Peptides against a protein of PDB entry 1IK9. Designs and how they scored, part 116

Target 1, 211 residues: chain A of PDB entry 1IK9
Amino acid sequence: MERKISRIHLVSEPSITHFLQVSWEKTLESGFVITLTDGHSAWTGTVSESEISQEADDMAMEKGKYVGELRKALLSGAGPADVYTFNFSKESCYFFFEKNLKDVSFRLGSFNLEKVENPAEVIRELICYCLDTIAENQAKNEHLQKENERLLRDWNDVQGRFEKCVSAKEALETDLYKRFILVLNEKKTKIRSLHNKLLNAAQEREKDIKQ
Target 2, 207 residues: chain A of PDB entry 1IK9 as posed
Amino acid sequence: MERKISRIHLVSEPSITHFLQVSWEKTLESGFVITLTDGHSAWTGTVSESEISQEADDMAMEKGKYVGELRKALLSADVYTFNFSKESAYFFFEKNLKDVSFRLGSFNLEKVENPAEVIRELIAYALDTIAENQAKNEHLQKENERLLRDWNDVQGRFEKAVSAKEALETDLYKRFILVLNEKKTKIRSLHNKLLNAAQEREKDIKQ
Target 3, 195 residues: chain B of PDB entry 1IK9 as posed
Amino acid sequence: MERKISRIHLVSEPSITHFLQVSWEKTLESGFVITLTDGHSAWTGTVSESEISQEADDMAMEKGKYVGELRKALLSVYTFNFSKESAYFFFEKNLKDVSFRLGSFNLEKVENPAEVIRELIAYALDTIAENQAKNEHLQKENERLLRDWNDVQGRFEKAVSAKEALETDLYKRFILVLNEKKTKIRSLHNKLLNA

## One batch from the design tools (peptide; made by RFdiffusion4, then SolubleMPNN)

Design b2_p17_2_s3 (from b2_p17_2, 8 letters changed)
Fold by OpenDDE base, seed 3:
Parts: structure tokens; sequence; C-alpha cells
Structure b2_p17_2_s3 (fold): chain B 211 residues (1-211), chain C 211 residues (1-211), chain A 17 residues (1-17)
């Protein structure tokens, strides 16, 4: 089961924060349970997949687009732009919400809720869910932080090895050239010595012919 | 202000989860506000730094150790080992808690609370704090996740550059040796050719003398 | 070892001389 709790303001009670809990299985489209509370009273209702389909049809809206609007209204809370307006009658238990488009509002949906007999149990369960979510999110944060620290160490280790490899490549090239120049110079010296011996031998032959 | 909300079970109402909120400035030692709720009623009390010091003295416990026990009792909730037992009288508004050590329990502290006139406001504020904490923790999780993805990319990039550097170092060594061998072989061939010329010149001189 | 290979070839050339 997936769950989202949002803060909303009712048109009838704009000074009192209400909490809108929506619970569903896999997708919001498959139906959901809605719970409204003011911290003293609670109201709940179930919305079926068939009701969601019917509301989309009645609105002449494509179902996926309609469910997308439901998701924005019910799962995000009122964004800072008051794009969604929530209405609830505690007397009739009728909950409805509108989307505000400039100078025109249109009804997005409506639900009949039932007053919960033991609202304290619903409120306690809601707080428990919040506390569990906090604990899970904290554990996830600690895990991600440790992973971040690991990745940073691993990056520094590879970076240091890479820099050493670059320097070692340049040093290798320089060393090999130096060694090669030494050996090459010995061979050049031997070639020069052999040429001088040939010149001397030729000069001696020319002396022996001239008696 | 720092705040922690914990779930507790009261000895008087073991089937009903209670919520213990503790709020403090900088350190628990400087004093705190305690709020207890069952999701219908709420009770609050303020504990001063002087009261904490007095309770530590009355227990003949070092203050830092006592505050450490307070922190475990009040901020962690009852751990899975039921090391701390919570008692509350709704009639007297007297809250006290004990530490269980095998066969012996000792009182750790006690507070007189006051019944809140508008518990719904306290409960709404508590839920608001939980929702804000969830949102903040989610934003932190998303940030840490993006940072981990960045570090993983950066690690892969450096690792790939490092492997290329290693291979390039080995290839450089092999290539330089091949080039050096070619140049050295040319010099060796020249040395051999010059030695052969010297041998031939010596043989011709020996013929000219015999002739 | 390029040096050892070079020395060995120089010794072989000296033996042919």
Amino acid sequence: as target 1 above (211 residues)
Amino acid sequence: as target 1 above (211 residues)
Amino acid sequence: DLEKLLEKEEEEEKKKL
C-alpha cells in the first residue's frame, strides 16, 4: 500500500490546517481511501476504480489526464499557487475540490466521507506512519551519506593512481630516451674510430708506394 | 529549537500508543518542553535546567550521565528491550519514568504536566512538524542521490582514463624499444661494414709486400 | 635487457674478427 499525507486548507475553515491522507494500492487509478482530519475529528471514504472512471467520463476528460489531476490535487496538497481549492461540509460529510484557472474554477471531484467514530485511533496511526517514514528516510540518508563518503574515497584513490601513472609514463619516456642516447653515442664513437683506422691505413699504403 | 517525537507505551494504557514530544534549545541540559498526546488529549510541561540539575543531585548521579539517561528515555522512545517504563496519570497529570535493570527498576524522573485546552492545535502542529521533517529528509535524500550519481560518473571517468594510461605506458615502452632496436641495428651494420673494409685493406697490404 | 643484447652481439662480432 502506498500512502501520502498532505496539508490542505478548507474554504470553510481557512485558518485551520487539515490533513488529507490518501492511501492506494500500486496506482491511484485502481482506487484509493481518502481520510480527512483536523486533529480532533476524522472522516474517511473509499473511491473505487469505477468511480474514477465515471468522473473522468462525466468531465469528458481522458482518464490518464484526469488521474494526473487527481494526483496533483490529492497527493501534492495545495501548491503555493492555490491551483486547487478544497471544500468540506462537516454536516453533510461532502468533500469536493476545484481547479482554479484564472477567473474560472471547475470541479475536479467530490466524495462522500463518513465520520470516524474513534478519530484518535486514526490520528495515532497517522502520526505512527509519519514517524516510521521519518525513521526510514533517516536510515536512507545515513546509507546515502556513507555511500557518498565511500565513492569520494574511491575517486580520490583512482585520481591519485592516475596522476602517478601519467607522471610514470613521462618519466619512462625520458629515461628510455636518455639510455638510448648513451648506447647510440657509444656506437657513433665506434664508427668514428673505425673510419679513422681506415684513413690511416690508406695513408700508410700511399707512403709504401712512394721508394 | 530542536525537537524529537517518540512513540511510548504507558503502563496504564499499554494498548494505546502515546506520543512524547520533547523540544529544547541547543542542549537537553538547558531545559526542555515535554508534550504527551494520545491523539485526542494533550498534556505539556516545561522542565528547567535547574530542575534537571536538582534531579541529578537527588539521584546522586553525575549530571552528564543523568542527561544521557534522560536523552535515551525521552528522545529514543522505549527501545525494543523495554529498558524504560513510562507512567502517566491523566487525573493528576503526573508523568514519571523508570529504568529497568533486571529485577530492579529505579525512577529516572518525574514531571507535572498541564492538560492542553485545545489539543487539536497541538496535534495539528505535531503533524505539521512531521510532514515538514519528511519533506526536508526527502529533499536531502534526493540531493545525496544526485551527488552519489555524480561521484559514480566521475569515478568511472577517472577509472577509464587510468586504464588507458596504464595501457598507453606499456605500449609506449614497447614502441620505443622497437624503434631503438631498428636504429641500433643500422649502427651495428655500419660497424660490421667498416670492420670488413679494414680486414680487406690489411689483406691487400700483405699481398703487396709478398709481391 | 637491451644492453645485454647489445653486449652479446659485440662479443660475437669480436670473435668473428
Scores: peptide ipSAE 0.016, ipTM 0.830, DockQ to the pose 0.081
Fold by OpenDDE base, seed 2:
Structure b2_p17_2_s3 (fold): chain B 211 residues (1-211), chain C 211 residues (1-211), chain A 17 residues (1-17)
Amino acid sequence: as target 1 above (211 residues)
Amino acid sequence: as target 1 above (211 residues)
Amino acid sequence: DLEKLLEKEEEEEKKKL
């Protein structure tokens, strides 16, 4: 089962932060359990897939789009734009919420809730879920941090090998050119020596012809 | 102000999860506020630096070591080893906790708490703090994940440059050797040509002398 | 080793005069 807890402000009680818990199996479209609490009292209701389908039909909205709006309202809490207004009557146990746009406000959904007999159990379980979620997120953070430190070390190691490879390539090129210049100079010296021997032999032959 | 919330089990009420909140400014050694709740009632007490110092002296324990044990007991909750036992009387509002070792159990600390008049406010604030902590940890996780993906890309880019540098080094060495072999072979051909000219000149001179 | 190959070929050319 998936769960999300959010803060909401009720129009009737704007000074008291309320908490909205939504629980579902796989998709919000298949229905959900909604729980409202003020830290003293709690109220719970179940919304079925048939009720979600009927509400989408009554709104003349495509079901996937309607469920997308339900997710934004019920799972995101008060987004930074107060786009959603929440209403609850403790007398009737009727919960409803509206989407407020510039030119139109419309009711997005309404639910009948029942007052929980033991609200302390619901509140304790809600706090437990928050603490479990904190612990899981901390463990994920520690894992990601260790992996970041590993990747940074591995990057520095490869960067250092790359810099050494560049330097070794330049050194190899320089060494090869120096060695080849030496061998070429020896061959040039041998060619000059052989030319001098040819010139001397030609001069001796011209002396022997001139007697 | 720093804060930690943990789950505890009271010896007197082992079936009901309690929540222990500890709040402090910079160090637990300078004192702290302790809050206990069962999701319906809440109790709060303040522990001063002087009380911590006196308790450390009464235990004949070094203050830093004593504060280290307080951190383990009060900030870690029930560690996996049930090393700490928590006791609370709702009648006397007396809270105490013990460290259980194999051969010795000892009282680590005791606090007088006061029943909170409006426990719902304390519970709401506690839930708000949990939800804020979840949101902060989620934002940190998303940041670390993006940084991990960046570091992995940067690693792959440097690794690919390194592999190209290795291949380019080997290709450069091979190309230089091929070019130098060609130049050396040209010089060897010139040396052989000059030797043949010297041999021919010597043979002509020997013919002219025999003639 | 190209240097050793070149030295060896130079010694073989010196033996052929």
Scores: peptide ipSAE 0.016, ipTM 0.831, DockQ to the pose 0.078; fails the geometry check
Fold by OpenDDE base, seed 5:
Structure b2_p17_2_s3 (fold): chain B 211 residues (1-211), chain C 211 residues (1-211), chain A 17 residues (1-17)
Amino acid sequence: as target 1 above (211 residues)
Amino acid sequence: as target 1 above (211 residues)
Amino acid sequence: DLEKLLEKEEEEEKKKL
């Protein structure tokens, strides 16, 4: 089961933060449970897949698009641009919400809720879920931080090995060329010496022919 | 201001989860505000630095050790080993907690609380703080995840460059030696040719002397 | 190894020369 809790402001009570809980199985499209609370009272309703389909049909909206708008409204609160307006009557237990665009406002959905007999239990469970979520997110944060520190160490190790490899390649090339020049110079000296011996032998032969 | 909310179970009401909020400035030792709630009622009290010092003195405990035990009890709930026992009287508004060791149980502290007139406001603010903390922790998690993905890419890049550098070093050594052997063989061939010319010149001179 | 091969080829040439 998936759950999302959001903070909302009701048009009728803008000074009192309300909390909207939505719970569903795998997809919001398959139906959901909605719970509203002000920290003293709570109201709950169940919305079926058939009701979601009917609301989409009544709006002449494609079901996937409609569910996408429900997801934005109910799981994100008003959103960062106050795009959604929430209304609730405590007397009728009627909850409805609107999407506000620059030139158009339209009702996105409406639900009949029921007042919970023991709101304190709903509130306690909601706080428990928040605390459990905080603990899970903290544990994940600590894990990711440790992994970041590991990856940074591994990067520094490979970087240091790479720099050493580059320097060792340049040093190898320089050393090999120096050694090659020395050996080549020795061979050149031997070639010069042999040429001088050939010239001397030719000069001696020319002296022997001249008697 | 720092805050911690923990789930606790009262000895008097073990079936009803309570929430303990502690708020302080920089250090718990400088004093704190304690708030208890069951999701319907709330109770609050202020504990001064002087009261903390007096409780430590009355217990004949070093202040830093005492504050360390307060921190474990009040900021972590019972702990993973149920080491702390919490007691509260709704009639007297008296809150006290004990540390339970295998052979010793002792009262660690006690506070007079006052019943909050509007518990719904305290509960709403507590839920708001939980939701804000969840959002902050989620944002931090997403940041750390993106940083992990960056560090992994950077590691793969350096690793691939390092492997190429190793292969290039081995290839350079092999190529330089092959080229050097070719040049040396050419010089060896010239030296052999010059030696053969010297031997032929010596043989011709020996023929001219016999003639 | 190849350094020893080069040194050995130099020593063999020094012996032939």
Scores: peptide ipSAE 0.017, ipTM 0.832, DockQ to the pose 0.067; fails the geometry check
Fold by OpenDDE base, seed 1:
Formats: C-alpha cells, sequence, structure tokens
Structure b2_p17_2_s3 (fold): chain B 211 residues (1-211), chain C 211 residues (1-211), chain A 17 residues (1-17)
C-alpha cells in the first residue's frame, strides 16, 4: 500500500491547513482511500476503480490522462500555482476539487466522505506514518552520505594514482630516450674512429706504393 | 530553533501512542518547550535552564550528564529497550519520566504542563513540520543520489583512464626497447664490418712488405 | 639498468664471434 499526505487549503476554510491523505494499492487507478483532517476532525472516503472510470467517462477524458490529473491534484497538494482548488463541506461531507486553467476552471473530481468517529486514531496513525517516513528518509540520507564519502575517497585515490602514472610514463620515456642517445652516440663515435683508421691505412698503403 | 518529535507510550495509556515534541534553541541545556499530544488533546510546558540546573542539582548529577540523559529520554522516544518510562496525568497535567536500569528505576525529570485550548492548531503545526521535514529529507536524498551517480561516473572515468595509462606505459616501454635493439644491432653490424675491413687492410699491407 | 642490459646483450653478441 502506498500513501501520500499533502497539505491543502479548503476554499471554505482558507485560514486552516487541512491534510489530505491518499492511500492506494500499486496504482491510483485501482482506487484509493481519501482521508481529510483538520487536526481535530477526520473524514474518509473510498474511491473505487469503477468510480474513477465513470468520472473519466463523464468528463470525456481518457482514463490514463484523468488518473494523471488525479495524481497531480491529490498527491502534490496545492502547488504554489493554485492549479487545483479544494472544496469540502463538513455538513454534507462532500469533497470536490477543481483544476484552474487561465480561462476555465472545471471540476476534476468529487467524493462523498464520512466523518470518522475516532479522529484521534486517524491523526495518531498519520503522525506515526510521518515519523516513520522521516526515520526511513534519515537512514537513507545517512547511507547515501557515507556512500558519497566513500566514492569521493575512492575517486581521489584513483585520481592520485592516475596522475602518478602519467608522470611516471613521461619520466620513463624521457629517461629511456636519454639513455639510448648516450649509447647511440658511443656507437657513432666508434664507427667514426674505425672509418678514420681505415682512411689512414689506405693513405699509408698509397705512400708505400709510391719509392 | 530545533525540534524533535518522538512517539512515546504513557504508562497510564499504553494502548494510545502519544507524541512528544521538544523544541529548543541551540542546546537543550538552554531550556526547551515540551508538547505532548494524543492526536486530540495537547499539553505544553516550558522548561527553563534554571529548572534543568535545579533538577540536575537535586539529582546530584553533573549538569552535562543530566542534559545528556534528558536528550536521550526526550529526543529518542521510547527506544526498544524501554530504558525510559513516561508518565502523564491528564488531570494534574504532571508529566514525569523515569530511567529504568536493571536493579533501579529513578525519576529523571518532571514537568507541569498546561492543556492547550486549541489542540488542533498544535496538531496541524506538528503535521506541517513533519511534512516539511519529509520534503527536505526527500530533496536531500535526491541530491545525494544524483551526487553519488556523478561520483560513480567520475570514478569509472578515472579508473578507465588509469588502466589505459598503465597499459600504455607498458606498451611504450616494450616498443621503445624493441626499436632501440634494432638500431643498436645495425650499429653493431656496421662496427663489425669496419673491423673486418681494417683486418683485411692490415693483412694486405703485411703481404706487400714481405713481398 | 638499461645500460647493463644493453652491455649484457653486447657481450652475448660478442660471444656469438
Amino acid sequence: as target 1 above (211 residues)
Amino acid sequence: as target 1 above (211 residues)
Amino acid sequence: DLEKLLEKEEEEEKKKL
């Protein structure tokens, strides 16, 4: 079971933050339980998949698009753009919400809720769920933080090894070239010396022929 | 201002989860506001730094140690070890908590609370704080997750460059040695050829003298 | 030492005269 709690403002009570809890199984399309509370009273309604389908049909909206709008309305809370307006009558227990567009507002859905006899249990359970969610998110944060610190250390270690490898490659190449130039120069000097000896021997032989 | 909300169980109402909110400035030692709620009623008390000091003195406990125990009692909730027992009388509005050790239980602190006239506001504010904390923690989680993914990519990139650098260093060394051996062998062959020419010239000159 | 390796190869090739 998935759950989302959002703060909303009712048109009838704009000074009092209300909390909209939506609970569902796998997909919002399969139906959901909606719970509204003002921190004193609570109201609950169950919305079936058939009611969602009927509301989509009545709106002449494609079901997937309609469920997408329900998800935005009911799970985001009133976003800063007041794209969704929430209405609730405590007398009739009728909850409805509208989508506000630039030139048109339309009802997106409506539900009959029932007043909960023991609202304190609903409120306590809601607070418990919030505290559990906080604890889970804190544990995830601590885990991700430790993992980040590990990855950063590992990155620094490999980076330092890489820089050392680059420097060692350049140093190796330079050292090898220097050593090889020295050895090649010795061989060149020996070749020149032998050529000079051969030239001298040829000149001496030409002198010996010329007496 | 810092705040912690914990779930507690009162000895008087063990079947009903209560919520203990503690709010303080910088350190718990500077005093705190304690709020208790059952999701229907709320009770609040202010604990001053002087009261904390007096309670520590009355216990003959070092103040820093006492504040450390208060922090564990009031900010952890009832841990799974039931190390702290919470008591509250709704009639007297007297809240006290005990530390349970193996062979001794002792009162760690007590506070007179006052019943809140509008508990719904306290409950709504508490739920709002929970929802805000959830949203902040989710944003931190998403940030840390993205940062982890970045660091992992960066690590893989440097690791792959490092491995290529190691392989390139070994290949460079091997290739340089091969090329230098070839060049040195050519020079050696030239030196041998020149030595043989010198020996032949010397032998011919010895023949010319004997002749 | 590359010089020692080269010298050793030089000596081994001088032994192969």
Scores: peptide ipSAE 0.016, ipTM 0.832, DockQ to the pose 0.069; fails the geometry check

Design b2_p17_2_s4 (from b2_p17_2, 6 letters changed)
Fold by OpenDDE base, seed 3:
Structure b2_p17_2_s4 (fold): chain B 211 residues (1-211), chain C 211 residues (1-211), chain A 17 residues (1-17)
Amino acid sequence: as target 1 above (211 residues)
Amino acid sequence: as target 1 above (211 residues)
Amino acid sequence: SLEKELEEEEKKLEEEL
C-alpha cells in the first residue's frame, strides 16, 4: 500500500492546519482511502475505481487527466498557493475540493466521509507512519552518503592512475627517442669512419700508379 | 532548536503507543522540553540544566555519562527491547523512566509534566514537524542521488580515458620500436656495403703489387 | 636485444675485415 500525508487548509477553518492522508494500492486510479484529521477528530472515506471513473465521465474529462488532477490536489501537499481549495463540513461529513483558475473555479471531486470513533488510533498510526518514513529516509540518506564517499574515492584513484599513465607515456616517448638517437649517432660515426678509410685507400692507390 | 520524536510504550498502557518529543538548544545537557502524547492528550515539562546536574549528582554518576544515558533513553526511540522502561501517571502527571539491567533496574530520571489544554495544537505541530522532516530528507535524498549519478559519470569518463591511455602507451612503444628498427636496418646495410667496398679495394691493391 | 644484435653484427663485420 502506498500512502501520502499532506497538510491542507479548509475554507471553513483557515487558521487550523488539517492533515489529508491518502492510501492506495499500486495506482490512485484503482481507488483510495482518504482520511482527514485536525489532530483531535478524524474522518475516513473510501473512493472506488468506479467512482473515479464516474467523476471523470461527469466532468467530461479524460480519466488519466482527471487522475492527474486528483494526484495534484490530494497528494502534492501545498502546491502553489490557492490552486486547490478544500472544503469540509464537520456536520455533514462532506468533503469537496475545487481547482481555482484565474476566472473560474470548478469542483474537482467530493467525498462523503465517516467520523472515526477513536481518532487517537488514527492519529497514532499516522505519527507512526511519519516516524517510520523518517527512519527509512535517514537510512537511505546514510547509504547514499556512503556510496557517494565510495564513488569519490574510486574517482580519485582512477584519476591518479590516469595522470600517472599520461606522465609515463610522455616519459616513455622521451626515453625511447633519447636511446635511439644514441644508437643512430654511433652508426653515423661508423659510416663516417668507413667513408674516410675508403677515401684514404683510393688516394694511396693513385700514388702507387704515379713511379 | 533540535528536536527528536520517539515512540515509547508505557508500563501502564503497553498496548497504546505513546510519542515522546524532546526539544533542546545545541545540547541536551543545557536543558530540554519534553512532550508526551497518546494522540488525544498531551503533557509537557521543561527540564533545566540545573536539574540534569542535580540528577547526575544524586545518582553519583559523571554528568557526561548521565547525559549519555538520557540521550539513549529519550532520543533513540526503540532501542533494543526492554532496556528502558517508561512510566507515566495521567493522574499525577508524573513521568519516570528506568534502565533495566539483568539483575537490577534503576531509575534514570523523573519529570513532573503539565497537561496541555489544547492537545490538538501540539499534535498538529508534531505532525507538521514530521512532514517537514520528511520533505527535507526527500530533498536531501534527491540531491545525494544526483550527486552519485554525477560521480558515476565522472568515474566512467576517467576510466575510459585511462584505458585509452594504457592502450595508447603500448601502441606508442610498439610503433616507435618498429620505426627505429627500420632506420637501424638501413644504417646496418650501409655499414655492410662500405665494408665490402673496403675489402674489394684491399684485394685489388694486393693484385697490383703482385703484378 | 636490438643493441646487442647491432653489436654482434658489428663484431662479425670487424672479424671479416
Scores: peptide ipSAE 0.020, ipTM 0.830, DockQ to the pose 0.086
Fold by OpenDDE base, seed 2:
Structure b2_p17_2_s4 (fold): chain B 211 residues (1-211), chain C 211 residues (1-211), chain A 17 residues (1-17)
Amino acid sequence: as target 1 above (211 residues)
Amino acid sequence: as target 1 above (211 residues)
Amino acid sequence: SLEKELEEEEKKLEEEL
């Protein structure tokens, strides 16, 4: 079972924050339970998949798009753009909400709610759910923070190894070339010495022939 | 202003979850406001720094240790170990809590509360704080998740560069040695050729002298 | 490059020889 709680403002009671709870299974399309509270009273209603389908048909809206609008209205709270207007009558227990676009206001949905006999239990359970959600999110945040710190350490370790590898490659190249030049110069000196000995031997032979 | 909400069970009403809110500035030591609610009624009290200091003195406990125990009792909720017992009288508005150790139960603190005239406002504000905290923690979680994904990419990039650097170092060493061996072998062949020419010239000269 | 210096040094050694 999934749940979302949102703050809403009712047109009839704009000075009192209300809370809209929606509970559903896997997808909002399969139906949901809606709960409204002002921190003293509570009202609950159930909306079936058939009612959602009928409302989408009555609106001439594709069901997936309609459910997408329901999700925005009922699960996001009043986003920063006052796009959704909520209305509730405590007398009739009739809840309806409108989507306000620049040039078009339309009713997005309506629900008959029933007054809860023991609102304190619903409010306590709602607060419990909020506290549980806070605790779970804190634990996830602590885990992610530890993982970030681990990844940063691992990155620094590999970066340090990489920098050492670059420096070691440059040092190796320089050292190998220095050793190579030394050995080459020794071989050059030996070749020059042998050439001079050959030249001297040829000059001596030419002297011996000239007697 | 800092705040913590916790679930507690009262000895007098063990079947009804209560909520304990504590509000303070920077440190609990400077005093705090305590609020108790059952989702219908609310009670509030203020505890001063002087009362905290007096209670620590009356307990013969070091103030920092006492504040540490208050923090555990009032801000952690009932941890999984039922170490803290909470008592409240709705008639006297007297709240007290005990720490239960294996061989010792002792009163950790007591507060006179006052019944709130408009509990619905306190409850609404408490729910608002919970929802705000959830939203903030969700935003932090999303940020940490994105940062984890970034750090993992950065790690993979450096790791891939490091592996390429290692392979390039080994390839460089192998290539330099191969080139070096080729040049050395050429110089050795030239030295051998010059030595053979010198030996032949010496043998011809020895023939000419015997002739 | 040290490779070019090596090739030039080899070429000089062949011309002397």
Scores: peptide ipSAE 0.022, ipTM 0.831, DockQ to the pose 0.068; fails the geometry check
Fold by OpenDDE base, seed 4:
Structure b2_p17_2_s4 (fold): chain B 211 residues (1-211), chain C 211 residues (1-211), chain A 17 residues (1-17)
Amino acid sequence: as target 1 above (211 residues)
Amino acid sequence: as target 1 above (211 residues)
Amino acid sequence: SLEKELEEEEKKLEEEL
């Protein structure tokens, strides 16, 4: 089961933050349980897949698009764009919400809720879920932080090896060239010396022929 | 201000999860506000630095050690080791907690609480704080995940460059040595040829002298 | 390139020779 708790403001009680819990199995389109609380009272309703389909049909909206709007309205909370307006009557236990566009407002959905007899239990369970979620997220954060620290160390290690490899390559090239030039110069000198000996031998032979 | 909410079980109501909120400025030793709730009622008390010091003195415990025990008791929740036992009387509004060791149980602290007139406001604020904490932790998780993915890419990139640099170094060394050997062999051949020319010239000169 | 420097140094060596 998946669960999302969101803050909402009711049109009837804009000064009192309400909490909207939505719980569902795998997908919101398969139906969901909605729970509303003000921290003192709680109201719960179940919305079936058939009701979601019927509401989509009544709105002449494609089911996937309608479920997408439900997800935005019910799971994101009242975002800074007052695009979704929530209404609840405590007397009738009727919950409805509207989508407000620039030129059009329309009812997106409506649900009959029932007042929970023991709201404290619902509130405690809601707080427990929040605390469990915090603990799980903290554990994930600590894990990700440790992994980031590991990856940063590993990066620094390979970067340092890479820089050493670059420098060692340049040093090797320079050293090999220097050694090469030295050996070449020695061979050049030896060749020059041998050529001079040949020239001298030829000059001596020309002198011996000239008697 | 720092805040921690923990689940606790009261000895008087072991079946009902209670929530213990502790709020403090910078350090717990400077005093704190304690709030207890069962999801219907709430009780709040303020503990001063002087009261903490007095309780440490009364226990003959060093203040830093005592604050360390307070932190473990009040901020960690009831961990799986029932080392800390919480007691609260709704009639007297007296809250106390004990540390249970194998051979010794002792009162660690005690606080007078006051019943909150509007518990719903305290509960709503507590839930708001939990939801804000969840949102902040989710944002941190998403950031850490993106950073992890970045670090992994950066590591792969530098690792690939390093491997290329190693291979390029080995190739360079091998190529330079091959070229060096070729040039050396050419110069050796030239030197041998010049020596043979010198030997032949000397042999011809010896023939001309015998002739 | 080393090749060009080597070839130039070889050419200088052949011209001196």
Scores: peptide ipSAE 0.022, ipTM 0.831, DockQ to the pose 0.064; fails the geometry check
Fold by OpenDDE base, seed 1:
Structure b2_p17_2_s4 (fold): chain B 211 residues (1-211), chain C 211 residues (1-211), chain A 17 residues (1-17)
Amino acid sequence: as target 1 above (211 residues)
Amino acid sequence: as target 1 above (211 residues)
Amino acid sequence: SLEKELEEEEKKLEEEL
């Protein structure tokens, strides 16, 4: 079961933050349990897949698009753009929400909720879920932080080895060329010396023929 | 202001999870506000630095050690070892907690709390803080995850460059040695050819003199 | 570059040869 808790403001009680909990299995399309609380009272309703389908049909909206709008409305909380307006009557237990566009407001959905007899249990469970989520997210953060520190060390180690490899390649190339030039110069000197000896021997032979 | 919310079990109501909020400035030593709630009622008390010092003195405990025990008791929740036992009387609004060791239980501290007139505000604010903490931790997790993915890419890129540098160094060394051997062999052949020409010229001159 | 110096030294060696 997945759960999302969001803070919402009801049009009827704009000064009092309400909390909207939505719980569902795998996808919101399969239906969901909606719970509303003001921190004193709680109200719960179950929305079936058939009700979601019927609301989509009544709106002449494609089901996937409608479920997408429900997800934005019910799981995002009141976004900073007040795109979704929430209404709840404590008397009728009727919850409805509207999508506000520039030129048009329309009802996106409505649910009949029931007042919970023991709201304190619902509130305690909600707080427990929040604390569990905090603990899980903290553990994930600590894990990711340690992994980041490891990856950064590993990167620095490879970078340092790479820089040493580049420098070692340049040093090797320079050393090999220096050695190559030295040996070539020795061979060039030996060749020049042998050529001079050949020229001298030829000149002496030409002198011996000329008596 | 720092805050910690923990779940605790009261000895008087072991079936009902209570929430212990502790709020403090910089260090718990400077005093703190303690809030207890069962999701319906709330109780709050302020503990001063002087009260903390007095409790430490009354216990004949070093203040830093005492504050360390308070931090473990009040900020950790009931750890899995039930090392800390929490007691609260709703009638007297007296909150006290004990540290349970193998052979000795002792009172670690006690606070007089006052019943909050509007517990729903305290509960709503507590839930808001939990939701804010969840959102902040999620944003940190997403940031750390993206940073991990970046560091992993950067590591793979440097590792691939390093491996290419190693291979290029080995290839360079091999190529330079091959070229060096080829040129040396050519020079050796030229030197041998010149020596043979010198020997032949000397033999011909020795024939011309005997002639 | 060291490669160009080697190519020039190889060329001078071929011309002297």
Scores: peptide ipSAE 0.019, ipTM 0.831, DockQ to the pose 0.169; fails the geometry check

